# Ledger of designs, part 32: peptides against a protein of PDB entry 1IK9

Target 1, 211 residues: chain A of PDB entry 1IK9
Amino acid sequence: MERKISRIHLVSEPSITHFLQVSWEKTLESGFVITLTDGHSAWTGTVSESEISQEADDMAMEKGKYVGELRKALLSGAGPADVYTFNFSKESCYFFFEKNLKDVSFRLGSFNLEKVENPAEVIRELICYCLDTIAENQAKNEHLQKENERLLRDWNDVQGRFEKCVSAKEALETDLYKRFILVLNEKKTKIRSLHNKLLNAAQEREKDIKQ
Target 2, 207 residues: chain A of PDB entry 1IK9 as posed
Amino acid sequence: MERKISRIHLVSEPSITHFLQVSWEKTLESGFVITLTDGHSAWTGTVSESEISQEADDMAMEKGKYVGELRKALLSADVYTFNFSKESAYFFFEKNLKDVSFRLGSFNLEKVENPAEVIRELIAYALDTIAENQAKNEHLQKENERLLRDWNDVQGRFEKAVSAKEALETDLYKRFILVLNEKKTKIRSLHNKLLNAAQEREKDIKQ
Target 3, 195 residues: chain B of PDB entry 1IK9 as posed
Amino acid sequence: MERKISRIHLVSEPSITHFLQVSWEKTLESGFVITLTDGHSAWTGTVSESEISQEADDMAMEKGKYVGELRKALLSVYTFNFSKESAYFFFEKNLKDVSFRLGSFNLEKVENPAEVIRELIAYALDTIAENQAKNEHLQKENERLLRDWNDVQGRFEKAVSAKEALETDLYKRFILVLNEKKTKIRSLHNKLLNA

## One batch from the design tools (peptide; aimed at target 1 H195)

Design b2_p15_3_s4 (made by RFdiffusion4, then SolubleMPNN; from b2_p15_3, 8 letters changed)
Fold by OpenDDE base, seed 1:
Structure b2_p15_3_s4 (fold): chain B 211 residues (1-211), chain C 211 residues (1-211), chain A 15 residues (1-15)
Amino acid sequence: as target 1 above (211 residues)
Amino acid sequence: as target 1 above (211 residues)
Amino acid sequence: DERLKEIEEKKKELQ
């Protein structure tokens, strides 16, 4: 079961933060349980897939689009202020919410809730869920932080090896060229020496022919 | 102000999860506010630095060690079961907790609480804090995840550059050696040719003198 | 380190 808790303000009690819990299986479209609490009382209702379909039809809205709007209204919590307005009658246990557009507000959905007999249990369970979620998120944060530190070390190690490889490449090239120049110069000197010997031998032969 | 909320079980009500909130400025040693709730009622007390010091003295415990035990008892939540036992009288508003060792249990601390007149406000604020903490932790998780993905990309990029640098070094060495061998062989061939010319010139001169 | 040694060994064979 997935769950989302959001803070909402009711039109009837704008100074009192209410908490809207929505719980569902797999997809919100398949139905959900809605729980409203003010920290003293709680109200719960089950919204079926058929009710979601009926509300979409009554609005002449495509079901996927309607569920998308439900998700924004019921799960976003502190979305941009004033886009969704929540209304609840403690007397009738009737919950409804409106989408406020620039020029038009319209009812997006409505649910009948029931007053919970033991609100303290619902509130405790809600707090338990929050504490579990905090613990899970903290454990995930610690894991991700350790992984970041590992990845940063691994990056620095490879970067250092890369820089050493670049320097070693340049040093190798320089060394090979120096060695090449030395051997080339030796061979050039030997060639020049042999040419001079050939010239001298030719001059001596020309002298021997000319007595 | 720092805050920690923990689940506890009271000896008097072991089936009902209670929530212990501790809030403090900078250090727990400087004093704290303790709030206990069962999701219906709330009780709050302020524990001063002087009371912490007195409890440490009454226990004949070094203050830093005592504060260390307070931190474990009051902030750890679901520490290993049964190490800390919590007691609360709703009648006297007296809260005390014990440390259970293998052979001995001893009272670690005791506080007088006061019943909150408006428990719903305390409960709402507690839930608000949980929701804020969830949102902050989620944002941190998303940030750390994006940073992990960045670091992994950066690592792969440097690793790929390193491997290319290694391959380029080997290719450069091989190319330089091939070029060197070619030039060396040309020079060796030229030296051999010049030696043969010298030998022929010497043989011709020896014929001209014998002739 | 090992690849640097291999390069040094190949340098010795060509000398």
Scores: peptide ipSAE 0.000, ipTM 0.840, DockQ to the pose 0.012
OpenDDE base, seeds 2, 3, 4, 5: peptide ipSAE 0.000, 0.000, 0.000, 0.000; ipTM 0.841, 0.839, 0.840, 0.841

Design b2_p15_4 (made by RFdiffusion4; failed a check: the pose's geometry)
Pose (drawn by RFdiffusion4):
Structure b2_p15_4 (pose): chain A 207 residues (1-76, 81-211), chain B 195 residues (1-76, 83-201), chain P 15 residues (1-15)
Amino acid sequence: as target 2 above (207 residues)
Amino acid sequence: as target 3 above (195 residues)
Amino acid sequence: AVFDDVELSDVELSP
């Protein structure tokens, strides 16, 4: 069981703001209850599933395509106008295309015997919604703070692993360099002794 | 300017639910407006910064401690009473085996309740709208952080596994370069022996 | 530099 409460402007009353409450089960296509309130009185109407299918036929529209229009118009490039007569309780709305507009929906609402009960329930639903949301935003705020920390933690663990690697790399190379360079000292020594031995023979061939 | 709308029950009408709306600027300490509504009529009252501190004196409570009790009672066990004839509103605190009057307000019946009710409903719808949007922003951030974390965690796994492959990989190379030096040393020694 | 080899000139030996 779902519902949407939207605010709307009626052409015959651009001064005051009204509220539209639409409620259904699963989908709009199966039917819905619509309630209009000005904060004092309330007018209610029902639209059955069969009435929706018929209205879609009378409008030369694919049923799902028609329900889509109802969703954009009632559940809040698509321009819609709303009219209501307190004298007749007739409620209709049109979709305004280019130079051509058309009747999209019409409802004969009935004035409610207990407006206050309806208004109180509506406000109550809104307050419950505000409440459920806050609890969710708090749950997400905590999860947010947990992740901000779990990242900073691992980030530090990362920097340490990298810094440990660099210290170990330079440490290994330093040892290598020492050993390799000791050998180079022997090579240079041997190479120079050889040269010396070659210059000695060369001297014997020359004298 | 902030506000809180609470659903309450009056002692003289546990059947019907009323709504208490409290509004203020910065802190309740500087005064606030309280409105009571049953969805048909509405009663309002203004409580000045002057009256509040005055009450803090009659009680002998620090203006802070006193405002604290109001926050718990009015912004949501607390009991509420209202007489539609007198417009007098008072509420009490109920502890184990005792209760006491905590405060009262002389409210006045509002001339255009529908206007008040409409504004209250409008506020709730805006709040629902702003809250749903924040739920989205925080939902995405939760996603970004989840991804960013997996990234770094991956970097950590790769980094640690590298520092464990380093000693073994570098030592092989060192053996290779070192074995070259030795060969040279042997060949030189052998040449010297030639001569 | 750590892994550079020592270049060695050619040394002949007179008989």

Design b2_p15_4_s1 (made by RFdiffusion4, then SolubleMPNN; from b2_p15_4, 7 letters changed; failed a check: the pose's geometry)
Amino acid sequence: SIFDDVELEEIKLPP

Design b2_p15_4_s2 (made by RFdiffusion4, then SolubleMPNN; from b2_p15_4, 9 letters changed; failed a check: the pose's geometry)
Amino acid sequence: DIFDDVELEEINFPD

Design b2_p15_4_s3 (made by RFdiffusion4, then SolubleMPNN; from b2_p15_4, 7 letters changed; failed a check: the pose's geometry)
Amino acid sequence: DIFDDVELEDIKFAP

Design b2_p15_4_s4 (made by RFdiffusion4, then SolubleMPNN; from b2_p15_4, 8 letters changed; failed a check: the pose's geometry)
Amino acid sequence: SIFDDVELEEIEFPD

Design b2_p15_5 (made by RFdiffusion4; failed a check: the pose's geometry)
Pose (drawn by RFdiffusion4):
Structure b2_p15_5 (pose): chain A 207 residues (1-76, 81-211), chain B 195 residues (1-76, 83-201), chain P 15 residues (1-15)
Amino acid sequence: as target 2 above (207 residues)
Amino acid sequence: as target 3 above (195 residues)
Amino acid sequence: LLDEFDVELDEVELP
C-alpha cells in the first residue's frame, strides 16, 4: 500500500497551492484513489483497473504506456496542466505538446464529509515519513563514521607494513655489502700479487 | 529558522489527534511561535525572549534548565490540555506518583487556518524531499568508502606478503653474487700457484 | 646495486 503526496497548481487558482494525494496497491495499473485538498476541504475519487484499461483504449494508447503517463503526471519534456472546478468537483489534466495538447485524465471527485480527518491523516503520514527517513539517515551516518575509521585504521596498518619492509631491505643489503666488499679486498690483493709475479718473470726474460 | 511538528493528544479529546508546530530562530531561548491545529482550525501564540526568561525567574530555574524542559515537552511523559473556548493551552509533567503544571500559553484562533495548514503540509513535503536526497548522498559515500577500504586492505595484504618474501628472495641473489666472487678468488689463487 | 661488485680481471702473462 503506497502513496504519493504532491503539490500542484490549478489553472483556475494560480494563487493558492493545492495538494494531491494518490494511493494504490503494488501498481497504478490495478487502480488508485486520488484526493485533492486545499487545506480546508477535500475531494476524493477512485479509478478502477478496468476503468484504466478502458481509458487507455479510448485514448488509442498501449495500457502500460498510458499508466506511464499517469505516473509522470500524478506521482510527480513532459508538461502537464491541471484544472478543477469547485462547483462541479470535476478534475482533469492535459499533456501539453507542441501546439497540440490533449485530455490525459478526467475524474469526477466528490466533496468529502470529513475534510479534517483526511487532512490530519495526510499530515500524519508525512510526519511518519519524515521520521522513518531520519532514522535511516542516522543509521547511515553511523555506518559512515565507522568506515571513515576502519579505513584510517587499515591505512595506518598499511604504512607500517611498508615502512617495515624498507627498514628490513636496507638492513639486509647493509650486511650483504660488507661481506661482498671483504671478498673484493681479497680479489684486489690476489690480482695485484699476480701482476707482480708477471712483472718478475718479465724481468728475468729481459736480463 | 527551525521548526518541529509533533503529533499530540489532548486530555479532553483522546479520540482526535492534534498537531503542535513550534518554530524559532537559533534557540528557543530567544522566543518562539507555537501553533496548534486539528486540520480545520489553528491557534497560535508568540513567546518572546522576554517572557521566557521571565518564566525562568518565576520558577527560580536557570534560563538554560527551564528552556531544556520546554524542548523535551514541546519538540518531542508529558500531558497536554487545550480549551477551545478559552484558547488556553497548558502541559504538565508526570512522574512516579506526581504531576505538575510545566507551562501554559494563551493562544489565539487564527483567521485563515487553511493557509497555516497548507504551509505546514508544504514544509513536510520539502523536508521529505531534502531527507530523501541526503539519504542518497550518504548512501553513495557509504559505497565509496566501502570500495576505498577494500582497495587499501588489498594493498595491505600485498605489502605484508612482500615483506615476508624479501629475506628469502634477497638472500638467494646474495648467494649468487657471492659465489661469483669466490670463483674469482679461487681462480686467482690457482694462477698464483701456477707461477 | 649488486652489479657494482662486478670485478673484471686483466689478462696476465706468465712466460

Design b2_p15_5_s1 (made by RFdiffusion4, then SolubleMPNN; from b2_p15_5, 5 letters changed; failed a check: the pose's geometry)
Amino acid sequence: MLSEFEIELEEVELP

Design b2_p15_5_s2 (made by RFdiffusion4, then SolubleMPNN; from b2_p15_5, 7 letters changed; failed a check: the pose's geometry)
Amino acid sequence: MLEEFEIELEDIELP

Design b2_p15_5_s3 (made by RFdiffusion4, then SolubleMPNN; from b2_p15_5, 5 letters changed; failed a check: the pose's geometry)
Amino acid sequence: LLDSFEVELEDIELP

Design b2_p15_5_s4 (made by RFdiffusion4, then SolubleMPNN; from b2_p15_5, 7 letters changed; failed a check: the pose's geometry)
Amino acid sequence: MLSEFEIELEEISLP

Design b2_p15_6 (made by RFdiffusion4)
Pose (drawn by RFdiffusion4):
Structure b2_p15_6 (pose): chain A 207 residues (1-76, 81-211), chain B 195 residues (1-76, 83-201), chain P 15 residues (1-15)
Amino acid sequence: as target 2 above (207 residues)
Amino acid sequence: as target 3 above (195 residues)
Amino acid sequence: PPPVPPASSISPASS
């Protein structure tokens, strides 16, 4: 059981703002209840599933394509106009295309005996919605703060692992360099003794 | 300018639900407007900064402690009474085995209730709209942070596993380079023996 | 055809 409460402007009353409440079960296609209120009175109407299928035929439209139009227009490039007569309780709305507009929907609403009850329930639904949302935003705020920390934590764990690697790498190399360079000292020493021995033989060949 | 709309029950009509709307600027301390509505009629009252502090004196409470009680009672066990004939509104606090009048307001019946009711409904719809949008922004951030975390965690796994492969990998190379030096030393020594 | 009527508005928009 879902509903949408939207605010609309009637052509015959651009000054005051009205409210449209549409409620259904699962899908609009199966039928819906529509209520119009100016904050004092309320007018209500119902549209059955069969009435929707028929209206789609009379409009030469694919049924799902027709329900799609109802969704854009009633549940809030597509321009729609709304009219209502308090004298007749007739409510209709048209889709305005280029130079060509057409009747998209028409409802004979009935003035409600208990407007206050309807208005109170509507406001109550809105307040409940505001409430459910806040609880959700709070749950997400906390999850947000948890992740901001869980990142900072592991980010630090990362920097430490890297810094530990660099310290270990330089430490190992330092030891290596010492050993390698000690050997080089021996090589240079041996190499030079050899040279010396070559120069000594060279001197005996020459004298 | 902020506001809170609460759903309340009056002692003289537990059947019907009323709505209490409280509005203010910055803090209740500087005054506020309170509106009571049953969806048909509406009653309003203004409470100045001067009246509030005055009430803090009659009670001998710090203006802060007194405003605190109002916040708990009016912005949502608290009991509410209203007489449509007198327009007098008062509310009490109920503790274990005692109750006491906490405050009252002389409200006045509003001339155009429909206007007030329309504005109240409009506010609720805007609030629903702004809250749904924030739910989306925070939802995406929750996603970005979830991804960013997996990234770094992966970097950590890779980094730690590298530090643990370092000693073994570097030592092999060192053996290789070192074995080269020894060979040279040996060949030199052998040459010296030649001579 | 009949003239195009003026555009009306509906809100808040659905996500």

Design b2_p15_6_s1 (made by RFdiffusion4, then SolubleMPNN; from b2_p15_6, 4 letters changed)
Fold by OpenDDE base, seed 2:
Structure b2_p15_6_s1 (fold): chain B 211 residues (1-211), chain C 211 residues (1-211), chain A 15 residues (1-15)
Amino acid sequence: as target 1 above (211 residues)
Amino acid sequence: as target 1 above (211 residues)
Amino acid sequence: SAPVPPASTISPASP
């Protein structure tokens, strides 16, 4: 089961933060449970997949698009200020919410809720879920932080190996050229020495022919 | 102000999850506000730095060590099962908690709480804090996840550059040796050619002397 | 010191 809690303000009670819990299995489209609380009283209702389909049809909206709007309204809570308005009558237990567009508001959905007999239990469970979610998110944060620190170390290690490889490549080139020059100069010296010996031998032959 | 909410079970009401909020400025040692709720009623008390010091003295414990135990008891909630036991009388508003050791339990602290007149407001504020903490932790998780993905890309980039550098170093060495061998072989051929010319000149001279 | 051969015959490997 997935769950989301959001803060909402009711048009009738704008000074009282209400909490809207929505719980669903797999997808919001399959239906959901809605729970409203003011921290003293609670109200719950179940919305079926058939009701969601009917509401989409009544609005002449494609079901997936309608569910997308439900998700924005019910799971985001106070999204960008005043995009969604929430209304609840404690007397009738009728909950409805509107989407506010620039020039028009329209009812996006409505639910009959039932007053919970033991609101304290619902409130406790809601707080428990919040605390569990905090703990899970904290554990995930600590894990991600440790992984970031690991990745940064691994990056520094390979960067240091890369820099050493660059320097080693340049040093290798320089060393190979130095060694090559030494050997080449030795062979050039030997060639010059052999040429001088040939010149001397030719000069001696020219002297021997001249007696 | 820092704040922590934890779940506790009271010895008197083990089936009812209670919530213990502790709020403090800078350090728990400077004093704190404790708030207890069962999701219907709430109780609050303020503990001063002087009371913390007195409790440490009464226990013959060093203040920092005592505060360390307070932190474990009050901020961790249900730590490892049964290490801390929480007691509260709704009649007297007397809250106390014990540390359970293997062979002994001892009172770690006690506070007189006051029943909150508007528990719904305290509960709403507590839920608001939980939801804010969830949102902050989620934003941090998303940030850390994006940073992990960045660091992994950066690691792959430098790793790929490193592998190219290794291959380029090996290729450079191989190329330089091939070029060196070509030039060296040319010079060796020239040396052999010059030696053969010297040998021929010596043989001709030996013929001319015999003639 | 044997004269350093002119660098011209060893084309550096282009990067």
Scores: peptide ipSAE 0.000, ipTM 0.834, DockQ to the pose 0.005
OpenDDE base, seeds 1, 3, 4, 5: peptide ipSAE 0.000, 0.000, 0.000, 0.000; ipTM 0.836, 0.834, 0.836, 0.835; seeds 1, 3, 4, 5 fail the geometry check

Design b2_p15_6_s2 (made by RFdiffusion4, then SolubleMPNN; from b2_p15_6, 4 letters changed)
Fold by OpenDDE base, seed 1:
Structure b2_p15_6_s2 (fold): chain B 211 residues (1-211), chain C 211 residues (1-211), chain A 15 residues (1-15)
Amino acid sequence: as target 1 above (211 residues)
Amino acid sequence: as target 1 above (211 residues)
Amino acid sequence: PPPVPPASTIWPKSP
């Protein structure tokens, strides 16, 4: 079961923050439970998949698009754009919400709620869920923070090894070339010396043939 | 201002989760505001630094140690060890809590609270704070997750470069040695050829002199 | 990760 609590402002009571809880299984499309509270009273209703389908049909909206609008309206609360307007009658227990576009506002959905006899229990459970969610998110944050610190250390260690490898490669190449040049020069000197000895021997033989 | 909300169980109402809010500036030692709610009623009290000091003195406890116990009792709620027992009289508005040790329980602190006239406002504000904290923690989680993914990519990239550098160093060394040996062998062959030519020239000169 | 391999200090004997 998934759950979302959001704050909303009712048109009838704009000065009093209300809390809208939506609970669903797997997908909002399969139906949901809605709970509204003002911190004193609570109201609950169950919305079936058939009611969602009927509202989509009544609106002449494709079901997937309609459910997409329900998700935005009910799970995001009033985003800062006031795109959704919420209305509730405490007398009729009728909850409805509108989507406000630039040129038109239209009713997006409506639900009959029932007044909860013991709102304190609903409120306590709602606060408990918030506190549990905070604790879980804090534990996740601490885990991710420790993992970030680990990954950063591991990155620095590999980076330092990489830089040492680059420098060691350059140093190796330089040393190998220097040593190679030394040995080559020795061999070149020996070749030159042997050639000079051959030239001298040839000149001496030419002198011995000429008495 | 720092704030912590925890769930507690009152000895008088163990079946009803209560919520204990503590609000303080910088340190709990400088004083705090305590708010208790059952989701229907709320009670609030202000605790000064002087009251904290007086309670520490009355307990014959060092102030820093006492404040350390207050932090555990009031900010951690009932940890799973039931080390702290909370009591509240709705009639007297007297809140007190005990520390339970193996061989002794003792009163750790007590506060006079006042019943809030409009508990719904306090409850709404408490829920708002919980929702804000959830949103902030979610945003932090998303940030840390993205950072983890970045750090992991960066680590993999550097690791791959490091492995390539190691392999390239080994390949370079091997290639340089192979090329060096080839050139050395050519020079050795040339030296051997020149020595043989010198020996032949010397043998011919020795024949010409014996002649 | 494997350690950075040391540079060989020894030139191979020419065959």
Scores: peptide ipSAE 0.000, ipTM 0.822, DockQ to the pose 0.006
OpenDDE base, seeds 2, 3, 4, 5: peptide ipSAE 0.000, 0.000, 0.000, 0.000; ipTM 0.822, 0.822, 0.823, 0.822; seeds 2, 4 fail the geometry check

Design b2_p15_6_s3 (made by RFdiffusion4, then SolubleMPNN; from b2_p15_6 with P1G S9T S15P)
Fold by OpenDDE base, seed 5:
Structure b2_p15_6_s3 (fold): chain B 211 residues (1-211), chain C 211 residues (1-211), chain A 15 residues (1-15)
Amino acid sequence: as target 1 above (211 residues)
Amino acid sequence: as target 1 above (211 residues)
Amino acid sequence: GPPVPPASTISPASP
């Protein structure tokens, strides 16, 4: 079961924060349970897959698009943009919500809710879920923080190895060139010495022929 | 202001989860506000720094150690280990808690609470704080996840550069040695050729003298 | 890496 709790403001009670809990199995399209509370009273309604399909058809909206709008309205909370307006009558237990566009407002959905006999149980369960969610998110944060610290160490280690490899490559190239120049110069000196010996031998032979 | 909410079980009502909110400025030692709720009623008490000091003195406990025990009892929640037992009388509004050690249980503290006239406001504010904490923790999780993904990319980039540097160093060394061997072999061949020319010139001169 | 300078261009070290 998935669950989302959102803060909403009712048009009838704009000074009182209400809490909208939505719970569903796998997908919101399969149906959901809605719970509204003001911290004293609670109201619950069940919405079936067939009711969602019927409401989409009545709106002449594709079901997946309608469910997408329901997800934005019911799960995103009333974002600060007043894009969704919520209404509830405690007398009729009729809940409805509207989407406010720039030029047009339209009813997005409506539900008949039933007043919960023991609202304290619903409120306690809601608070328990919030505390569980906080604990799970804290554990995830601690895990991700430790992983960040690990990845940063691993990065520094590879960076240090890379810098050493660059320096070692440059040093190797320089050393090899220096050694090669030395050995080549020795061989060049030997070649010059042998050439001079050949020239001297030729000059001596020319002297011996001239007697 | 710092705040912590914990689930507790009262000895008087072991089937009903209660919520213990503690709020303080900077340090628990400076005093705190305690709020107890069952999701219908709420009770509040203020504990001053002087009361904390007096309770530590009455227990013959060092103040910092006493505050450390208060922090474990009131902020850690009743961990599954039943190390802390909570008691509350709704009639007297007297709240007290005990630390259970293996061989000894002792009263760790007690507070006179006052019944809140409008518990729904306190419950709504508590739920709001839970939802704010969830949102903040989700934002931190998303940030840490993005940072992990960045660090992993940066690690892969440096690792790939390092591997290329290693391969380039080995290739450079191999190429330099191959080139050097070729040039040295050419110089050795020239030296051999010049030596043979010197030997031939010496043999010709020896023939001319024998003539 | 810079090409190994051809053996012709390496001037002898002066003695």
Scores: peptide ipSAE 0.000, ipTM 0.827, DockQ to the pose 0.004
OpenDDE base, seeds 1, 2, 3, 4: peptide ipSAE 0.000, 0.000, 0.000, 0.000; ipTM 0.827, 0.828, 0.827, 0.828; seeds 1, 2, 3, 4 fail the geometry check

Design b2_p15_6_s4 (made by RFdiffusion4, then SolubleMPNN; from b2_p15_6 with S11W A13K S15P)
Fold by OpenDDE base, seed 1:
Structure b2_p15_6_s4 (fold): chain B 211 residues (1-211), chain C 211 residues (1-211), chain A 15 residues (1-15)
Amino acid sequence: as target 1 above (211 residues)
Amino acid sequence: as target 1 above (211 residues)
Amino acid sequence: PPPVPPASSIWPKSP
């Protein structure tokens, strides 16, 4: 079961933050449980896949698009853009919400809720879930932080090895060329010396023939 | 102001999870605000630095050690080790907690609370704080995850460059030696050819003299 | 081909 708690403002009580909990299996499309609380009272309703389909049909909206709007309305909370308006009657336990577009507002959905007899239990469970979620997210943050620190060390280590490898390659090339030139120059000097000896021997023979 | 909310179990009501909120400036030692709720009622008290000092003195405990115990008791929540026992009287609004050691339990601290007139407001604010903390931690988790993915890519890139540099260094060394040997062998062949020409010229001169 | 003399024989170790 997945769960999302969001704060909302009701049109009837805009000064009192309400909390909207939505709980669902796998997908919101298969139905969900909605719970509303003001921190004193709580109201709960179950919305079936058939009710979601009926609301989509009544709106003449494609079901996938309608469920996409439900996700935005019910799971996003009041984002700073008042795109969704929430209404609840404590007398009728009727919850409905509207999508506000530039030129038109329309009802996006409506649910009958039931007043919870023991709202304190629902509120405690809601707070427990929030605290569990905080603890899980903190543990994940600590893990990711340690992993980041590890990855940064590993990056620095391989970068330092890479720089040393580049420098060692350049140094090797330079050393190899220097040593090569030395040996090559020695061989060139020996070739020049041997050529001079051949020239001298030829000049001496030409003198011996000329007596 | 720092804040921590924890779930606790009261000795008087062990079946009902209570929530202990502690709020403090910079350090718990400078004093704190304590709020207790069962999801229906709330109780609040302010604990001054002087009261903390007095409790430490009454316990004959060094203040820094006492504050260290307060942090563990009040901020850790019920860890799985029942090291701390919490007591609260709804009639007297007296909150006290004990540290349980193997052979002895002792009172670690006590606070007078006041019943909140509007517990729903305190509960709503508490839930708001939990939801804000969840949102902040989620944003941090997403940031750390993206950073981990970046660092892993950067590590793979530099590792791949390092391996290529190692292989290129070995290939360079091998190529330089092969080319060097070729040129050296050419020069050695030229030296041998020049020596043979000198030997032949010397043998011809020795024939011309014997003649 | 004459055996490639080991690199050590072609390159005098620097003293």
Scores: peptide ipSAE 0.000, ipTM 0.822, DockQ to the pose 0.005
OpenDDE base, seeds 2, 3, 4, 5: peptide ipSAE 0.000, 0.000, 0.000, 0.000; ipTM 0.822, 0.822, 0.823, 0.823; seed 2 fails the geometry check

